# Peptides against a protein of PDB entry 6D0Y: the designs that were tried, part 152

Target 1, 225 residues: chain A of PDB entry 6D0Y
Amino acid sequence: ETEDHLESLICKVGEKSACSLESNLEGLAGVLEADLPNYKSKILRLLCTVARLLPEKLTIYTTLVGLLNARNYNFGGEFVEAMIRQLKESLKANNYNEAVYLVRFLSDLVNCHVIAAPSMVAMFENFVSVTQEEDVPQVRRDWYVYAFLSSLPWVGKELYEKKDAEMDRIFANTESYLKRRQKTHVPMLQVWTADKPHPQEEYLDCLWAQIQKLKKDRWQERHIL

## One batch from the design tools (peptide; made by RFdiffusion4, then SolubleMPNN)

Design b2_p23_8_s2 (from b2_p23_8, 10 letters changed)
Fold by OpenDDE base, seed 4:
Structure b2_p23_8_s2 (fold): chain B 225 residues (1-225), chain A 23 residues (1-23)
Amino acid sequence: as target 1 above (225 residues)
Amino acid sequence: MEEELEKEEELRKELHEKYAPVW
């Protein structure tokens, strides 16, 4: 009964309520904190599940985890470990879309002070380093670059504020890779060839251009993608 | 987190050929 109740509370957070989202999150964090001694494993599992399955509520759950981490620092560490395990499992299972959601979730946890910026930078360095390895399929290289770039809207500001030099190196490596990668499939997949209003770009090139613009705009999102 | 990132890097190396994304 209590486990079902916890599941209900976690799954329904961010839905229409008479109270503010902030109040609901604080309240839920308090409930979960009180239940950690008895239901830590269940709470961890539930939070990992919703993080994976409800990407539309990403910022809600990262905030919740941040609140829990502030109340119980050990919980935050255990949660991150669980998320990394889940990321590994998703990769092993070839669930690459899920893996991207998990990377984005981990990225936003930096803003919630659950993950240290240097650790996230190290993760992204590892991702982009795949592009430098020999005998690695381009599709794999492309995925890791995509996972990196597509996560930057959630964490790019924080990482550049704290680790600008390292981020610039990662960006330089990414740019270098994007310039040299093969794009032979692009002409075959193009729906339009007209230059106006703009040519159809390859998805990573398009994403790269967007991220460069975002960086130029000092990571101030005018439009949440 | 650092230890888990190291383990992820090791796993990455093992998985490069076998687990390419399907688009």
Scores: peptide ipSAE 0.000, ipTM 0.259, DockQ to the pose 0.025; fails the geometry check
Fold by OpenDDE base, seed 3:
Structure b2_p23_8_s2 (fold): chain B 225 residues (1-225), chain A 23 residues (1-23)
Amino acid sequence: as target 1 above (225 residues)
Amino acid sequence: MEEELEKEEELRKELHEKYAPVW
């Protein structure tokens, strides 16, 4: 009964309520904190599940985790470790959409003071370093660049405020890669939706241009999301 | 969102066939 109750509470947060979202999140964080001694593993699993399955509630759950982390720092650490494990498993399972969502979630946890900015920078350095790997398919390199760039709307401002020099290095490496990568249109993998299919190559170039603009605009442009 | 999902699915297929990007 209690486990089902916890699931219900976590899944329904952010739904229409008589109370403010902030009040609901504070209340839920208090309930979860009280239950941590007995149900920590369940709470961790639930939060990891909703983080990957409900991307539309990303900021709600990152905020909740931030509140929990403020109340119980050890829980925050364990949650991040669980998320990293999940990210690795998603990659191994070739679930690249989920992997991107997890990276975005981890990115927004920086804003919620769960993940330190240097740790996120190090992760992105590792992602972009894949572009220097030899004898690997370009699609591997492209994915890690995509995962990095597509996550910047959630965390780019914070990372540049705290680690501008490191971020500039990552950007320079990214730019260098994008300039030298092969840009061949492979028609066969185009899932033709009726809308203008950008080749993957064109997509990364477009995303790069958008992120450069976002950076130039001091990360204030909301239309990229 | 739909366009992003489609692009990610395309990328997933390519990576699945060619190389699994693991840590």
Scores: peptide ipSAE 0.005, ipTM 0.284, DockQ to the pose 0.047
Fold by OpenDDE base, seed 5:
Structure b2_p23_8_s2 (fold): chain B 225 residues (1-225), chain A 23 residues (1-23)
Amino acid sequence: as target 1 above (225 residues)
Amino acid sequence: MEEELEKEEELRKELHEKYAPVW
């Protein structure tokens, strides 16, 4: 009964209410904090699941996790570990669309002070470094570049404010890769291109152009990509 | 670890059926 109640509370947060979203999030964070001693594993799994399944509520759930992290730092660490594990499992299962949502979620956790900016930079360095790997399919390289670029609307400002030199290196490597890659249809990317009006062959170039514009505009406009 | 992953996948499926948006 309590577990079902927790699920309902977590899944319905951000829906139309008589109270402000802020008040609802604070209230929910308090409830979840109180239940952590007995239901930590369940809460972790639920939050990881909604991060993947409800991308329209991404900022709501990252804020909730931020509030929980502020109340219980150990929980925040365990949550990030769980998210990284789930990201790996999603990739192993070829759930690439879900994996992108997880990366975006992790990105926005930087703004919520759950993940340190240097740690996020290191993750993106690792993603873009895949473009330099030998004997790997271009589809793999393209996905990691997409995952990086498509996450920047959530975290690009923060990362450039704190780690501009490192970010510039990542951007330079990305640009270099995009110039040299073959413009062919990539089956792995079909998961996110199926609903896009633009051909896949130009999609990463279009995304790159959008991110460059966003950077030029000092990350003022946050776009959901 | 495997049992936890299976439980998580089951939960994912259940929540997807209940709450996933239709795009």
Scores: peptide ipSAE 0.021, ipTM 0.431, DockQ to the pose 0.035
Fold by OpenDDE base, seed 2:
Order: sequence, then structure tokens, then C-alpha cells
Structure b2_p23_8_s2 (fold): chain B 225 residues (1-225), chain A 23 residues (1-23)
Amino acid sequence: as target 1 above (225 residues)
Amino acid sequence: MEEELEKEEELRKELHEKYAPVW
């Protein structure tokens, strides 16, 4: 009964309420904190589950985890460890969509002071280093670059404020890879879009251009799409 | 969002060829 109640509370956070989202999150963090002594494993599992299944509520759940971490630092550490395990499991299981969402979630945890910026930079360095692996499919290299680039809207500002030199190195390596990667499928896809005023750009090149613009705009999103 | 999901699914299919841990 209590476990079902916790699940309901966690899943419904961010839904329409008479109270502000901030007030609801503070209240929920207090409830969860009180239940940690008896239901820590359940709470960890639930938060990991919603993190991967409800990507549209990413910032809500990272904020909740941030509040819990502020109240119980050990819980924050255990949660990050659980998320890293889940990321590794998703990769091993070839669940690459889930893995991307987990990386984005971990990225936003930097803003919530759950993950240190240097740790996130180290993760992204490892991702981009995959572009140097020999005897691996290009799609593997592309995925890790995609996972890195697609996560920057959530954390790019914070990482550049704290680790600009390291981030610039990662960007330089990324750019170098994007220039040398094969794009043989692009001409074939363009034949189907001949009537569009703009040739279909390769998805990583398009994402790269967007991230470059975002960086130029000092990580300020003018248009929340 | 739908276009991103389709691209991610294509990547998933191709990545079955070789997995190696990053760390």
C-alpha cells in the first residue's frame, strides 16, 4: 500500500495542481526523505524508472533528485550509481534510445548539484574518445557523438562556465570527427526531398550546427521548441 | 521528437554489430 502510494506520488508530480510545481516538489522531497529509512530501494528504483520512461519530465525529476540530495547526500550518490549501472545495462542490451535519455538525465543532474561538472566532462571525454576506436562500426562512433551533442542543451552552460578549456578540446575532437566521417547515404536521401528548398542535412551535421549556434548564443535558448 | 526517435531506432539496429564499453 505504501509502495503504491509512493509510485503514485512520483509519477504524478508535474501534473496540474492547485499548488506550484516548486511547492509540490519540496513537499514530495519531504515525503520521500521521511520514507528513505524503510523504502530507499523502492524510491531509487522508481526514480530510475521514471527517468528512463518519462523523458518529458526530465527536469522535474532531476530537480526532485537534487532536493533529495540536498537533504540526504548519500541518497544522491546511490542514485547516481544506480543510473550509471542502468546506463551500462542499456548499452549492453542495445537499448540506445534509453541510454540517450539516461545521459541527458545525468547531464541535467549537474545543474541540480548532484553530479560535479568535472565528472560530466570526463564522461563526455570518454564518449568522444570512441571516435578514435579502430575496427568499430561508424554507427557506434556516431551514437556516442550524438549522445554527447544531444545532451548539451541541458548542461552546456554549466560545463563551459566551469570547464571551458576541457569542453573546447571535446568540441575540437568532435568537429574533427564530423569532418572525416562517411556520409554516403546523404545523396540517396536527398533524391526523395528534391522539392524541398533545403537539401536534407545529415542529422549529426544538423545537430552540430544547432549546438554551435547554442554555444554562440551563450547557451541561452530563445525558442523552447 | 518523432524524427529523433526514428533516427535513434536506426542507430540501435546497426549498433548490434559490435558493443564495447566506454568505461
Scores: peptide ipSAE 0.007, ipTM 0.329, DockQ to the pose 0.040

Design b2_p23_8_s3 (from b2_p23_8, 9 letters changed)
Fold by OpenDDE base, seed 2:
Structure b2_p23_8_s3 (fold): chain B 225 residues (1-225), chain A 23 residues (1-23)
Amino acid sequence: as target 1 above (225 residues)
Amino acid sequence: MEEELEKEEKLRKELHEKYAYPL
């Protein structure tokens, strides 16, 4: 059936082809656009599903959504709404792995001109504001900081180009929290390198240092994190 | 990527154990 065909096309995009990835994405966007009148809900669900289940294809699907949004602005809006609903559902279900990938996906949608930079800044402000919540577990505060920092490789450049002052404020709040939080010294996270075992820095401190380096390098990734 | 996934899974477990709630 047509629905199964759409699923196959969406899931297989980015696989080996005689054509360029860009050409394949444009072609698929055209097919999906033509089928929106009859299969919009199915297409939305499929795209949300691949976004959360195939993180290795994140940039492929964000690009696809960007192309679809350019063809049909209303669809782009409905997709973002669906993704936000899914994010909320994932958080309610305590599916934090899915949630963080959804945040990264939404982050890259800024680069694809689907989500406005100010909206993403507002989301990150909300995340970092959790660090100010009283009477909540530190792990909650840590997760939202993690979700923010771990998404910056996808969107940090764009956000600093457009909202540098707001981003600096978020960074200052993050830094302040990281200095005040209780650090769990887990000895087991020692990376035994062949030469000298260095005590591994706490994961959020390590991530913070990596992001600071990316920021210093003007968000040019020299190493895949 | 595998190391990142492991860290995320560990964090998820801690969130469940500490009864963290969504934003």
Scores: peptide ipSAE 0.048, ipTM 0.480, DockQ to the pose 0.044; fails the geometry check
Fold by OpenDDE base, seed 5:
Structure b2_p23_8_s3 (fold): chain B 225 residues (1-225), chain A 23 residues (1-23)
Amino acid sequence: as target 1 above (225 residues)
Amino acid sequence: MEEELEKEEKLRKELHEKYAYPL
């Protein structure tokens, strides 16, 4: 009964309530903390599951983990370890959609003070270093660059505030790679306007441009109209 | 396009190396 209750609480957090989301998250963190002595493994498994399966609630669960980590640092560490294991498993299983989502999740955990900024920088350094690997397909290089760039909306501000020099190096390496990589032979969609046809930019180049714009805008998301 | 995507996916499945994450 108690285990089923915990599952319900964790899965339903962020749903419509009479209370604020913040209040609900704090309340849930308190409940989970109290039950850790008896249900740590279950709670850990549940949190990993919802973190993986409910991408629409990314910020909700990162915040929850942040609150729980503040209450129980050891559990927070175990959660991070579990998520890293899951990331490795996803990569091993060629589940790149799950893997990139997990990287984004981990990225937002930096904002929640669960993961240290230097650790995330080191992860991104590792990702971008794949661009220097010999005898690997470009798709591998592209994916790790994509995973890095696509995670920056969640953590770029924090990392540049704390590790600007290191981030600049990563950006320089990324830019260098993007300039030298071969663009895929996928027929580019051309947006035909009345005046001039504009070829659709390649997805990774497009993402790079978006991230550069985001960086220039001090990591404030603007509606690209 | 589909064939190229399949080739890329196949290439992604090949040459997986384990990365150590400092987390």
Scores: peptide ipSAE 0.189, ipTM 0.517, DockQ to the pose 0.023
Fold by OpenDDE base, seed 1:
Formats: C-alpha cells, structure tokens, sequence
Structure b2_p23_8_s3 (fold): chain B 225 residues (1-225), chain A 23 residues (1-23)
C-alpha cells in the first residue's frame, strides 16, 4: 500500500460503512500490521497525529491501537512511548488542553490492554504528588488534580479492580488537598436571576463530587457526563 | 499470557520512569 492510502484508511476509520465499526477496525489493524515492515515509522506518526488531533475519535483510535498491540507488541510499546513523549512536550509548551486529552487517551489505553493498570496508577501518583510541591502556584496543583479526576471516568473501574489500595491512597491525598486549597470565587457571571444564589460549587469540588458518586456507583456510568 | 502481561507491565513501567513526569 502507498503512504497516501494508509493515511486515508487511518483518517477515515469510523465513517459510515455497511460493516460494523468493530469489523472495520479489525480489518484496518490487519492492513496496518501487514505494512509495518515497510511503513512502521509512517504508521506510527499517523496514529500519533490522529490520536492527538481527533479527540472525537478517541475510543476508535484507542481500540485500533489495542488491536495493533495484540498483533505487534513492540509497535504498541513504541506508540505508548511516542504518546508519553508528546504529553511531556505538551506540558512543556503549557498546552494544558492537549495534555489533559492525552492523559485521557492513555487512560483509555488501559482498557484496551495497551497500558498496564499499575503504570497508570504510577502516573496518577505522580500527578497527585504535585499537590505536595512547595512554592508552586495553586493553578499548577489544581491542573494535575483535574487531569487525574477527569480521566477516572475512562479508567477508574479498571484501576480499582487491580490496585484498590493504591487508588484509595491517591483519593485520600486528593481529598486532603481539596479541603485545604483556596476556592477561587471566580465572580461567576452573577446571572442576576432573582433566584437564591445557589452557591455554585467550585469546579474541582464539583468534579470531585461527581467522581465520588461514580465510585459509589461502582463506576457504572448512568449518564455520559 | 501471564508472562506476556508481566513483560508489558515492565515495559510500561520503564516508559513511565523515562518519560512520564509531571513537569
């Protein structure tokens, strides 16, 4: 296959087809596997690009990578390495929106058996450890807590099934931080609706409450948040 | 299968140690 053909196949996956998405992904994984000997670098770059730039297709590409990893373990490792490198670059560039998305992508790769649960736990331990850093702005601490909490809908179930004790420790540290942090009263747009100012819960407190509920519900999502 | 999972865990840990740090 030509490089242009590979690009087309990867970019168009998930479009309307007579076949199921799962069947299409299995087919594509087979094509990509066959082309790895000749186009590994190109395929790797393409997958990293679409993973980064097409957030609406997150689960499609994590599934595809999972299928490829099952076929070629070494390629899966190279992909993860590339994604971790990209995460570092995003953080260095202060691209926090990209960074948090990459964390979610990596989180879903745990479900696809590309990243082991203990490795993701270690990443989250590192994130929450930022709350203990001295002489850093609260916004930095808040972001890493946000990155952790906002990724749990994708991976919380698996992590608690595999590493419940470690996760409980991370949760305890997170709760402790949330209790001691200063709540920024963003002057929320006082919607001067005459209704009693519902104390708008601070965004991290709100997220924490949602995650606690999700945990209580055994990570069964009733509503796609 | 278990051996493969162990290898995967080791690899992912190594990658984490090398590249994943909250900077």
Amino acid sequence: as target 1 above (225 residues)
Amino acid sequence: MEEELEKEEKLRKELHEKYAYPL
Scores: peptide ipSAE 0.045, ipTM 0.549, DockQ to the pose 0.025
Fold by OpenDDE base, seed 4:
Structure b2_p23_8_s3 (fold): chain B 225 residues (1-225), chain A 23 residues (1-23)
Amino acid sequence: as target 1 above (225 residues)
Amino acid sequence: MEEELEKEEKLRKELHEKYAYPL
């Protein structure tokens, strides 16, 4: 296969097909595995690129990487390393939109057995530890909490199943921070949904409530976040 | 988000924990 062909295959996976997505992903994983000896660097770069730039296909590419990792653990590791480097670079560059997406992507890689649950817990511990930093802007603290909480829909179930005590600690620390942080005063607006008034909440408080509900529902999504 | 997570559930279940990479 040519590099251009590989690019086309990787970029178009998950699009309309006569076959199931599962079948297509398994097939593509097989193709990519077979081509790793010749095109490893290209495949790695392509996967990193689509993983970064195509958020609409997050679960497709995490699953693909999961399949590839199962076939070639070394490649999976190199991919993770590349993504972690990218996350670090995004954070250094204050590209928080990319960074939070990368955290979500990495989170879903836990479900795909690419990243170990303890490692993700450690990452989230590091994120929440930022709330304890002194002399830093609250926006920084808020972002790391946001990155943590907003990633839980993709990984919360797995992490609580395997690291419930550690996750509870992170949650407690998060809750403590949310209680003490300065909240922007917003005029009291109400969102009306299904004839039930919902008070407008600060975005992190709202997210926290959503995540707590998700946790209560045993990480079964009943509402699209 | 729900639809996205559900689409890959079957494949995710087929993956083995032994392949998880440390960060």
Scores: peptide ipSAE 0.038, ipTM 0.535, DockQ to the pose 0.048

Design b2_p23_8_s4 (from b2_p23_8, 10 letters changed)
Fold by OpenDDE base, seed 1:
Structure b2_p23_8_s4 (fold): chain B 225 residues (1-225), chain A 23 residues (1-23)
Amino acid sequence: as target 1 above (225 residues)
Amino acid sequence: MEEKLEEELKKRKELFEKYKYVP
């Protein structure tokens, strides 16, 4: 495959096809694996790019990376490292919109067996630990809580299945923070949406309530299964 | 949203089951 062709394949995956999406993803993963010896850097860059620029295809690209990771664990690791670097860069640049999306992307990579559940739990522990930092702006604390909570729709079930005790501790710490943080009453125009870029103070309370409900619903579902 | 996501997760779980024991 040429570089241009690879770019086309990666960008167009998930579009209308005669084959199933799953089949296309498996096929593409195979193509990419075969071309890694010649185009590893290019493929890595392309995957990072589409992961960032095409949020509507989040699950497509996480799945693709998951399939590729299953074939080439080293490449999967390099991809995760690249995404973590990007997350750090986004945070340094105060690009919180990109950062929160990247956290969601990483969260969904747990479902694709690219990131281990314990590693994601550790990340969230680190996020929530920011709430305990002294002499930092509340907006920083709020954002990390937001990043955590807003990612749970994607990964919460998996994390609770594997690390329920740790997750409960994170939740307890989160709840404690939300109760003690300063609040300014700002009318909320929207309930929880996946597209919320930056947390507002009352939005966090709303999000917390939604996540609590989600957690409750998931627990109920787990009891049935 | 939740139902759709759960369905998607189920599908992906099934997909990755093929690779569960691949070293």
Scores: peptide ipSAE 0.288, ipTM 0.796, DockQ to the pose 0.040
Fold by OpenDDE base, seed 2:
Structure b2_p23_8_s4 (fold): chain B 225 residues (1-225), chain A 23 residues (1-23)
Amino acid sequence: as target 1 above (225 residues)
Amino acid sequence: MEEKLEEELKKRKELFEKYKYVP
């Protein structure tokens, strides 16, 4: 069935091929675009599913969505809406692991011209604003900061290029929160496997230090690896 | 961060440049 074929194509994209990944993605985008009139709902569901379930292919699927969005803006919008809805559902369910990944996915969609930089900044502003909420568990506040910081490797450069003032404000608020929060004893987080943060640092402090270094190095990976 | 993210970003940038002026 055509639907099964589409599923196969979407799930297998990025596998070893004689062609470049970019060429394969362009080809797949063309196929999917052509089938949208008949299989829009199915394609949308498939893309949402693989986006959620295959985190190892994050950049592949964000790129694919970017290509599709360029061809069909409405479809791209519907996809984003679906992902935002999923994020909200994950947050309501306190499924922080899924939620943080979705934030990263959305962040990378900025690089793929699916989500506008100002919209992403607004999302991060909302996240960091949670640190100012009264009578909420610190774990909630910490998570939103974590979600923000952990997404910056993907999108920080783009956001600072377009919204530097707003980003600086978010950073200032984040720093302020990190200084006043209670220290917790959770596993240390590393953005990069090559990075060995100081064991004495709490996980968010560690992440903050890594992000500060990344920012200082103008978001260039070569300076932190 | 994914390894070689900078390279990937560069490649994607180049890819999407093809679509900037498509109506």
Scores: peptide ipSAE 0.293, ipTM 0.800, DockQ to the pose 0.038
Fold by OpenDDE base, seed 4:
Structure b2_p23_8_s4 (fold): chain B 225 residues (1-225), chain A 23 residues (1-23)
Amino acid sequence: as target 1 above (225 residues)
Amino acid sequence: MEEKLEEELKKRKELFEKYKYVP
């Protein structure tokens, strides 16, 4: 395969096909595996790129990486390392939008058996630990909590099943932080509809409530967040 | 949250069961 062809294959995966998406992904994983000896670096770069730039295909590419990881564990590791590096760079650059997508991507990689649950728990522990830092802007602390909470719809069930005690600790710390943090109220953004049974809450409080509900519902998605 | 996330997760779980014991 040529590099251009690989790019095309990777970028176009998930598009309409006569075959199932799963079949296409398995097929592509096989193709990529076969080409790793010659194009590992290119494939790695391509996957990192699409992972970052095509959030609409997040689950497609996490699945692809998962399948590829199953075929070549070393490559999966290299991919994760690359993504972690990118996450760190995004965080250093205060590119929160990119960073949150990366966290979600990494979270979903747990479901794809690329990242171990304990490793993801450790990451979230690190995120929530930022809330304990004294000289960090609240916006940054809030972001880490947001990144954690907003990733739980994808990975919360898995993490709680395997690391319930640790997750409970993270939740407790998160709750504690949310109670202590300063809330920013923007009245102009309040949509008061006569039929809203609940007052509009700050976005993190809202997210927290949603995640708590999700947790209570055993991580079954009943409502679109 | 992505619509039908749970369903997607289920599908993927099923997919990866094929590779559960692959190191």
Scores: peptide ipSAE 0.294, ipTM 0.801, DockQ to the pose 0.041
Fold by OpenDDE base, seed 5:
Structure b2_p23_8_s4 (fold): chain B 225 residues (1-225), chain A 23 residues (1-23)
Amino acid sequence: as target 1 above (225 residues)
Amino acid sequence: MEEKLEEELKKRKELFEKYKYVP
């Protein structure tokens, strides 16, 4: 495979095909594995790029990385390192939209056996700990809570199954922060029906309520919008 | 939240199960 061909294959995976997505991903993983000896750096860069630029394909690329990690553990590690570095760069650049997506991407890598559950718990502990820091703008505190909560649909079930005590502590700290933080008027995450009047809620409070409901429903996906 | 996330997770779980015991 040429470098240009690899780019095409990686960018186009998940498009309509006669084969199942799973089959296509397995096939691509095989191709990429075979080319790692010659094109590891290129493949790594390409995967990082598509992970950042194609949010609609989040689960596709996390799965692909999972398959590659299963074949080449070292490559999987290098990919995670690159993604963590990218997350740090995004945060330094105040690109919070990219950063939150990267956190979500990393979260889903737990489901793909690329990131261990304890490592993700540690990351979320670090995120929520920001709420306790002094001299940190609330906007940053809010972002870390948002990044945490918005990632739980992907990884919450797995983390609670393996690290329930730690997750409970994180939730308690999150709840405490949400109760004491200064509220701002922002669009709600849920659209309420006219037949059921609801009080206006701040966006993080809305997200918290959604996640609490998800947790209560044992992390089973529910239609909440 | 993405629609059909649970279904995707299930499918992926099944996919990775193929590799669980493969040497």
Scores: peptide ipSAE 0.288, ipTM 0.797, DockQ to the pose 0.037

